# Peptides against a protein of PDB entry 7PB4: the designs that were tried, part 343

Target 1, 105 residues: chain A of PDB entry 7PB4
Amino acid sequence: KMLNIKEYKEKLLSTLGEFLEDHFPLPDRSVKKKKKNIQESSVNLITLHEMLEILINRLFDVPHDPYVKISDSFWPPYVELLLRNGIALRHPEDPTRIRLEAFHQ
Target 2, 218 residues: chain B of PDB entry 7PB4
Amino acid sequence: DALQMAVGYFEKGPIKASQNKDKTLEKHLKTVENVAWKNGLASEEIDILLNIALSGKFGNAVNTRILKCMIPATVISEDSVVKAVSWLCVGKCSGSTKVLFYRWLVAMFDFIDRKEQINLLYGFFFASLQDDALCPYVCHLLYLLTKKENVKPFRVRKLLDLQAKMGMQPHLQALLSLYKFFAPALISVSLPVRKKIYFKNSENLWKTALLAVKQRNR

## One batch from the design tools (peptide; made by RFdiffusion4, then SolubleMPNN)

Design b2_p29_4_s4 (from b2_p29_4, 14 letters changed)
Fold by OpenDDE base, seed 1:
Structure b2_p29_4_s4 (fold): chain B 105 residues (1-105), chain C 218 residues (1-218), chain A 29 residues (1-29)
Amino acid sequence: as target 1 above (105 residues)
Amino acid sequence: as target 2 above (218 residues)
Amino acid sequence: SIVIEGKEELLRLLVEELVILTAELRKLE
């Protein structure tokens, strides 16, 4: 049973990864070039997949404080995407922190 | 069942000019209250009763009691909330009922099935910030609803004006901090770094009921 | 658009399922 669940989880992760790559890719760096004044914060953006991984891990690793601080590597539109779809929740006392919804609870 | 009869009574109104109208009303109200606090109400029941509470069909005391027991068994329909807001626009409910509704909306926010239509009502909620009685609760609601797209220069100006008028209220600061997070260029004023965002009635009227709902849905 | 809504709903469902599965696995570990 455990093996089956693990295999299914891995398949789901793979499916999610493909889905995210197809429908929610990182913005191409090319479009950012023209408007000069946006401080090219050399900050490497992480994928939505990586964001979700961080959030899921935090949810289970630190259940008493499942919140993750939003860094510059978090693309704001994807943060908003997670929030508006009820996938993530903002910390009630700190708007710079978000948590994954506890769907298992 | 007793609940269906009670809901039907409120929906259809008192059928017979029975001499005991008050006793009958109280009986049905108690039935709704008992079920709501023990088990929660179905989305359909909330849809009916929430509209009744805000329509002005009954007196303020009855409306208040109905609204206080709008506790979901599982979910609240977004459509019910939209309809409720429409009744607020009609203006037949008391100021106290409006306050209670916003408190309810904040408390039950996570139990609303969808937020798309509610998000479209952002402008309506924002306009309600001008009401001093509603302002703390509206700030909390907006804190939950605000997206980057909602943060506009004119809204920033309105919030700063409100702050100038009302002072540095914790609930207003919380909302401004969120606005600054989304659009730092729009807020040039240094906001005090508050470690904790404070909203009024962190212990909402439904704390015990909400805990029970969460436990049942786990 | 309905298409965007559909994608976002699917995202939610996938994440929900992933969280549930993760919880189940951790209980078995």
Scores: peptide ipSAE 0.604, ipTM 0.458, DockQ to the pose 0.275
Fold by OpenDDE base, seed 3:
Structure b2_p29_4_s4 (fold): chain B 105 residues (1-105), chain C 218 residues (1-218), chain A 29 residues (1-29)
Amino acid sequence: as target 1 above (105 residues)
Amino acid sequence: as target 2 above (218 residues)
Amino acid sequence: SIVIEGKEELLRLLVEELVILTAELRKLE
């Protein structure tokens, strides 16, 4: 049973990865320069996949405080994407922190 | 069933001339209330009843009671919310009903199926900040809705003006803090570092019901 | 656009499933 679940999870991760690469890629550096956002040009952005991984891990590793601090590596449009789709929730008292929705609960 | 009859009554009016219109109304209202609090309402029922509550078809007391029992069984349709907001624009509901609606909207925010259309109403909600009675709840709603693209210079100016008028309110500070987070360059004024963002607990009216909804949908 | 909405919905579904699976695996550990 565990093996089957692991296998399925891996398959899902692969599917998600491909999906994200195709439909939610990181913005090109050229686009960063065009937006004149000095802050974005200097910071290495993480992928949406990596963002999700961080959020999922935090949700399960620290269930009593499942919130992640939004860093400069988090591309704001993807943060907003997660929030507006109910995938993530903003901390009610700290707008710089977000958590993954506890879909398993 | 009894609920369908009740909803039908509010939607279409009484089928038969009832000698005691008030008793019939009360009966149906109680039916809706009972089902809503016990099991929640289907999205279709909420769609119908929410519109009725804001349309001015019934008196303020009835509208208030209907709105208070707009508890979803599972989800609320975004379309229902959009329609409800449209009724706010028409202005046939009382000020108290408007307040209650915003409280409801904040409380039920997570149960709304989609947010795309609601997000388009950002400007409308923002304009409602000028209403002193609505301001705390609208700030909370905007806190939930605000995206980076919504943070514009003119809105910052309006918020600062509002702050100058009303003072440093916790709900306004919360929204400003979010604005500063998205656009630090637009807010040069040092905001007091509040450790806790405090919104009025608008959800208190539905706290028990919301817990039940979450439990049922787990 | 409908296309964008569809993509976002699919993203949600995929993440939901991933979270559920992760929870199941954690219970087995």
Scores: peptide ipSAE 0.604, ipTM 0.455, DockQ to the pose 0.281
Fold by OpenDDE base, seed 5:
Structure b2_p29_4_s4 (fold): chain B 105 residues (1-105), chain C 218 residues (1-218), chain A 29 residues (1-29)
Amino acid sequence: as target 1 above (105 residues)
Amino acid sequence: as target 2 above (218 residues)
Amino acid sequence: SIVIEGKEELLRLLVEELVILTAELRKLE
C-alpha cells in the first residue's frame, strides 16, 4: 500500500512538473530587460515548482508555524497566483509571510 | 419546507414591512435565523436573502437581522456579492447596514467561491475608505484583495493623505505596509516596523458559526 | 480568459491532491 502511494505521488509530481513548465514558466530574461525591472534583473527567481515544494515541506515539517517568508526569489505574480486561487494564504499579521492551504485537514 | 416558505416570503413579501407589527414576518425571520446558525444556508438562499437585505425592501432592523444570518452551508456565490455591492452604490441601505456588510464580507471572504469579479470592484472599495465608519473594515478587505497591479501612485497618495488626516491607524498601517511590500518605490515614507498587523475582529459576530461551517466541510 | 481560469483551477487540484498524498505518506512513516 505504501509503495503504491509513493508511486502515485511520483507520477503526480511528474505531471505537475510538466504542467508547470508548459503553462507557468519563469519569465524570460529578455522580457526582464525590457521591463526595466531592476529588482528582477539582480535576483535569481525560483520556479513555481520550487515555491510549491518549499511551501509543502514547511506545512508538514513545521505544522505549528507553517508560514514561509517571501524572499526576492519569489516572483510576485506567482505569489499572487497562489493566493488568489486559495492554494496559499497570507499571514494575518505579516504580509511578507505565506502558508500553503492545509488541504489534508 | 419551512425555510423555503420563509425565503419565499422575503422574496415576494411586502415592501417596507415593520418587524414589530408583523407576526408572520417574525416567524419567517426566526426560521431563517435558526437554520442559518444550525446548518448554514445554501448558496441560492444567500443569493436571495443578501440582495433583499441590501435592497431596502424591508426596514433597517429586518435587514440587519437577515444580514447577520447570512452564514453559508458550504459556499457563497461571487455573483451574490457583486449584486450586493451594486445595492451599496444605490444607497438604499443605512450606514449601519453598510458597516455590517463589510464586516460580513471580511468574515465570509474565504467562503466565496471565486474572487475574479470582486477584484474588479477594488476601486469601489478603495473609494469607501473616505467613510470614517467603514474605513477600518475596508482596509481589512483591501488587505485581502490587494494585488501588485492595484498599487498605483494615485492610491498611494490617497492613503498617505488619509493617514495625515486620521493619524497612523493600525488598519491603515497594515494596508500601507502591504502597499510598500508590492511597490516599495512608491512609498518613500518610513513606516514603523510593526511585527503584528491588527484589524478589528470582524469575524467575532460569526465566530461560532464559522467554526461549525469549517467542521462540516471537512 | 476562460483558458487561464482553467489552468489555475487545474493547478489547485493538482496541488490539493499532492498535499493529501503527502499527508498520507507521512502518516505511514
Scores: peptide ipSAE 0.603, ipTM 0.468, DockQ to the pose 0.281
Fold by OpenDDE base, seed 2:
Structure b2_p29_4_s4 (fold): chain B 105 residues (1-105), chain C 218 residues (1-218), chain A 29 residues (1-29)
Amino acid sequence: as target 1 above (105 residues)
Amino acid sequence: as target 2 above (218 residues)
Amino acid sequence: SIVIEGKEELLRLLVEELVILTAELRKLE
């Protein structure tokens, strides 16, 4: 039973990944090339899939402090996407930290 | 091509300047209907038209007619179905359109090229069981989708609660029987052994068309 | 865009299901 649930979870993650790639891709790096002056902060953006994985893992690994600090690798529009849809919540005292909604509770 | 012009019309929307908007709409709709029922539609055409039917771009009558003629020539893209479900979440389509969509989805299930993404929407479909109008068709869809990994205690509880509320409906019993097959320990209730599982004939609307599609693809 | 709203709602539902499944797995562990 446990093996089947794990397999299902993996499949769900895979499908979610495909869904996100198709509908919520990372912005093309090419758009940053035209604005000359802003320091090429070579910050590698993570995918929405990776962002969700981090948030889910934190929720279950550290349930007493399920918040993740927003880094420069987090694309701001996707952070806002998660917040406005009730998928994530900001920390009440630190707006630079977000948590995944505890849908299982 | 008349079909391409018709699909283009629905995709781009009515051009403001046409004095006879209704006549033009009817002409293009009839073109789509004729081709769909005679030869079926290409996967790309279904992708476009299915999204239009569920987007709320046109009135309910037009959407219903479009959805009724979503007959594949060969296959339906899974992506088209996923997109369609996304439109259901937006809630701009009528209740009757939702019912028709689920009927269509059940009827066309075997013509969908892949099922991996659709299987991931299991939870969404399961939540729709609470809608009395959708329940019979959703049960049928879930019956087609359910795998052992989908049978969870919380879903069993929800189904039993639904049964308590709605009574022993044949479609619900069919789904519960499948659940019991996969996880007998989760369902302690004795289910009547039905030799034949009967769902509402959702396929009746497309029965002739589906037979034709199967014959062309053999 | 209506299409975007639908996609976002679907995203929420998928994440919700994933979280629920993860919780179930953790309880079995």
Scores: peptide ipSAE 0.599, ipTM 0.561, DockQ to the pose 0.383

Design b2_p29_5_s1 (from b2_p29_5, 15 letters changed)
Fold by OpenDDE base, seed 2:
Formats: structure tokens, sequence, C-alpha cells
Structure b2_p29_5_s1 (fold): chain B 105 residues (1-105), chain C 218 residues (1-218), chain A 29 residues (1-29)
């Protein structure tokens, strides 16, 4: 059965999601540090799936400026993973910004 | 407290005005070293200082000295280790600091309060096997961390490929033997039955300090 | 470039790290 393009995209996203969860899970930082008042801004880290979604969306929504600013929610190991494997590139003038690699150029 | 002042100095950074910045830094560093080797450090102090040592805030010499005195009074928080590994990935620390960190992590492994989050980093540690300088220490760490669920066909292939490239290294043989124990069907190669698993350079820089910690907690 | 192609390439590059590219590509056929 030729999966409809939409169904294929959904399957691909689901399979990628499962792959990322199996091989690159976030450390569960949700262990409730007891409320001692130090406003350690517990920056909620996003999943690798969410990070990739942000990068992909930026590439398609703003193709003339496809760069995303690295926030505190970006887990450094994920950023390094994407950069080392040629999935993302740093902005040449601003190392705090990354883009998805243009694979078919 | 002199220790609190020293930790605060490293956390906040050098205040602008001191003409003797190097003398002040050395004073605080010696304070941390003296307390760490004598009494050990609290988990909170290790959390702060370990992050500082790996963040690239200070020079390599200072970072190395801080890391060498990361001796627990009781326990090390797993969260501190996760944060430390995060800094290693950012690449702001030297290769020598990375080696020292893995040696430290192996040495202090039993003093880490939990292992669940560290086990989630298994894939990142495994990827570091490709670094020739890290490989012996990473193999030792993986030997301590490996569970049955971590033993996958692709990891077996990677280890065998690495052995083909580097030769029959004792640390690789130790890890492969553990993999064969958990998943004998994945490793058809007869591994030499070494009765004693020996990781070279496992001489722990912290051996004396760790003995003292164990004596105090008894 | 279609979003599908981008996703596939990301997946190929990540899967290469784990040597399971062929298995996942077969699921996607």
Amino acid sequence: as target 1 above (105 residues)
Amino acid sequence: as target 2 above (218 residues)
Amino acid sequence: MEEKEVLLEIFRRLARLHGEVERYLEILK
C-alpha cells in the first residue's frame, strides 16, 4: 500500500522520535530538587526531537535566515552531536547561532 | 569559613580590584586542596567546583588542580556528573583535563549516589572510545556501567572494529569479555579467559584520599 | 527541498552513529 505522502511523513517522524528516545534520551533532571530558595533557574532542557523540530521549522519558515539562537534549553551534548555529524552548522560570525545543514545544495 | 570563601571566589570569579589576583587565586586554591584532602568536600561544593573546572573559566593548570581535589566527604551527586559530562561536550577543556575527568569518574564511581542518569549517557561515553587518549579510561568506565540492555549488536561490531585497528588491548578485552557475559550469542570470537581483568593506569591518584574517606564514614 | 528529504538525511546521519541505518531505512520503504 503506497502510504500517502502525509502518512509517510508521520511514520518517518514517529520512527525518528523512537530512535531519538532509544539512543539519545535526556537525563531526567526532573528529580524535584527540594525547594531550597536558590532560584537556580532550572532551565527545562528540550528533547533532541524538539531541537530538530525547531531547526527544521526555521529552515522552512525563514529560509533567508535559517539560524536559531542557542538557548539555555539546548543541552550542550545535543548541540555538539548535531555539529559533529554535519547536521547543523554554526553561524560564521555568531557562534551562539546554529542552522540546519542544507543537505541538497 | 575559609572554604566557603574559596568556593565563593571560584564561583563568582575574581573581583576586579585586587592587584594580587594570582596570589588570591593561589590562596583559595590551596584552601580547597587542604580541606578536600583532609576532610573531603560536601556534595554541593563538588557540584560547584567540578562545573568550574570543566567550564573553561580558569586556565588548564587551575582546572587540573581543582579536578584533582574533587574528593567527596560522603557522596557525589549524579547531577554533578551529568553537568560535568555536558561541559566535556562543549569542548572548552583540554584533552588532559578530559583524561583526568574520566580517571576521576572511575575512581569516584562508588561514591556517586545514583547511576540511572549516568547510564543514560552510555552512548556518549561509548562514542568517546574513538579517542585514543580516552579509550583506556572510557573502557574502564563502560565496564562499570554496562548492563545487559546496553549490549547491542552495533556496539559489539564497533568494539571488534576498534580491536582490529588498535590490536588486542587489555582494556578492550575486558569490556568485550563483559559484553560476552551479557550476550554470548553476539560474540562468536573466543576471548582469552583472563581470570584477572586488568585496566592499565588504574592507579588511582586518589587511592590514599579514598581510603581516608572510607575510614571516616565507617 | 522537501521536509521529508531533510528528515531522511538527519535520520541517516544519526543512524550511521549506531550502525543501524539499514534497519531503519527498511522500515521506511
Scores: peptide ipSAE 0.394, ipTM 0.724, DockQ to the pose 0.220
Fold by OpenDDE base, seed 5:
Structure b2_p29_5_s1 (fold): chain B 105 residues (1-105), chain C 218 residues (1-218), chain A 29 residues (1-29)
Amino acid sequence: as target 1 above (105 residues)
Amino acid sequence: as target 2 above (218 residues)
Amino acid sequence: MEEKEVLLEIFRRLARLHGEVERYLEILK
């Protein structure tokens, strides 16, 4: 049965999600040691899946400016992973912005 | 105390107004070094200073000196290590600092309070095997971290490819031997039975300091 | 480019890092 394009997309997303969880899990910052004063920038890190979703959505929603600003929620290893593997590119003039690579065939 | 002032200096950065910035920096650096080698540092102090050393806030010479004195009084927080690895990926530290960090990580491995989060970074460490300068130390780290679940066919292939490229390196052989132990079916190649596992720098830079730490915590 | 193709390419590139491109491509078939 030819999976409908929608079903295939869902399967692909789920498979990718599983893959990312298995191979690139986010370190659980949940050691909320309650110690008061150090401004532990309790910035909740997003998963690699969420990061990719943001990048993909930006590419499709705003194709003329597909760049996303790197926030504190972006775990640096993930950013590096995407950049090193040609999945993302830094903005040429603003290193704080990245885009999904245009996988031109 | 003098240590708190020194740590605070590195955390907050140099106050612009001091005419003798270099002298002040050196004073605080020496304070940290002296305390670290004598007594070790608290986990909180290591957390702060380790991040500073890898953040690129200071020059390579300063970062190197800070990293060399990241000696625990008792334990190192796993979170500090995770944050440190994050800084390595940002690329603001030198190659020499990266090498030193991996050496430090191997040396201090037993003093890290937990390994669960570090184990999650296995893939990132494994990717660093491609760096010739890091490879010996990364192999040692992976030897310490590797669980059966980490031994995958693709990693076996990568290690064998690396061995083909670099030759039979003792550190690679040690890691491959461990892989064969966990997954003998994945490694058909007869590995020479080395009775002794040899990693580069069996005597680490911190040998004396680590002995002192162990003695204090007995 | 369709979103599907983008996802596939991301997956291929990440899978390449793990040397399991073929395995995952087979699952997607």
Scores: peptide ipSAE 0.388, ipTM 0.707, DockQ to the pose 0.213
Fold by OpenDDE base, seed 4:
Structure b2_p29_5_s1 (fold): chain B 105 residues (1-105), chain C 218 residues (1-218), chain A 29 residues (1-29)
Amino acid sequence: as target 1 above (105 residues)
Amino acid sequence: as target 2 above (218 residues)
Amino acid sequence: MEEKEVLLEIFRRLARLHGEVERYLEILK
């Protein structure tokens, strides 16, 4: 049965999610909120899946300026992973911005 | 105390107005070095200084000296190691600093309080095997970290490919032997029976310091 | 470019790192 386009997309997203969880899990920064006053800015790191979602959405929503500002929620290893594998590109003039690569066929 | 002042200097950065920036820097480096080699550093001090050494805030010479004195009094926090690996990925440190970090990580491995989060970084470490300068030390680290669940067919293939490229290196053989132990069905190749596991540069820059740490914690 | 194509290409590039591209492609067949 040829999965309809919608079903295929759902399967792809599910499979990608599983893949990302298996191979690129976030380190559990269970920063135990012990009360010591160091405002360790409990920056909640986002998953690689969420990061990709942000980049994809920006590419489609704003194709003329597809760059996303790197926030503190972006785990540096994930950013590096995307850049090194040609999945993302850094803005030439602003190193704090990245975009999803336009996989032009 | 002198150590707190030194750590504070590195954390806050050099105050712009100091005419003798180099002398001040050297003074604080020597303070950290002296305490680290004599008594070891607290986990909090290592957390701060390790991140500084890998952040690219200072020059390579300074970073190297800081990293060489990351000797624990008791334990190293796993969180510090995770943050350090994060900095390695940012690419602001030199290749030599990366090599030194992996050497440090192997040397200090037993003093890290927990390994669960470090094990989650297994894939990132494994990817670094492709760097010829890092490969011996990464193999040693992976040898220490590898669990049965980490032994996957694709990793076996990559190790065999590396062996085909660079020859039968002792560090690769050690890791492959461990992989074969966990998953004998994945490795059909006969591995030479080595009586002793050998990793290159097993002589630890910190050998004397580590002996002292072990003696203090008995 | 369709979102599906972008997702597939991301997946291919990431899966290449893990040599498990074939396994995941089989799941997607």
Scores: peptide ipSAE 0.398, ipTM 0.714, DockQ to the pose 0.222
Fold by OpenDDE base, seed 1:
Structure b2_p29_5_s1 (fold): chain B 105 residues (1-105), chain C 218 residues (1-218), chain A 29 residues (1-29)
Amino acid sequence: as target 1 above (105 residues)
Amino acid sequence: as target 2 above (218 residues)
Amino acid sequence: MEEKEVLLEIFRRLARLHGEVERYLEILK
């Protein structure tokens, strides 16, 4: 049965999610630092899946300015992974902004 | 405590625009060096100082000196290593600092408290094999980290391609031999039976200090 | 450009790192 376009997209997202979890898991900050006092702002890192979702959504929602600002929630190894593999590009004038590569240009 | 003041200086930075900034920096750096080589540093001190050394907050000379004295009293936190690897990806440190970090990581590998999170970074380390300056040390690190589950056909192909490009390097041969041990069906090429696994002795910089740490923790 | 095509291309580029692109693409047929 040819999966309808919607079902195929869901399957693709699911398969990509599984792939990302298997091969590019986020390091668990689960070091329960028992020590109470140092309010180290535990910046919650987002998954690679979530990062890609943000980049894809920005590309489609704001095609004239598809750049996303790199926040502290962006794990640097993920950013580097996307840049090195031609999946993302840095803004030419602002290295704190990245966009998804336009693959069909 | 002189050490706490020194660590605090590196963490918070110099408060006053004093003309004596360089003298103060040198004083605190010497304090850290002296304690690290005599007694080792606590895991918390290593966490702070290691991140500072890789963040680009100070110059390359200072960062190099800090990295050279990242000697544990007992253990290094795995979280510190994960954070350090994150800084390497930001690109604020020099190539020489990256090499020194990998040498340090290999030398201090047994003193890292856990390996579960470091093992998740296997793919990132493997990607660094393409850097000619890092390749010998990354091979050694991967030799220490590699499990059967990490030995995949694509990684075998990449290692063989790398060998074809740079020749039969001892560090590559060591890693390939380990891969063949875990997955003999993936490596059809007859590897020379080298009886001795040879890695560049990354430990030479810390040999005396590491012996002292091992003696204190017996 | 369809979102599906973007997702597929991202997947291809990432999967190339692992040499398992064909396996995952077969699951998508």
Scores: peptide ipSAE 0.377, ipTM 0.689, DockQ to the pose 0.222

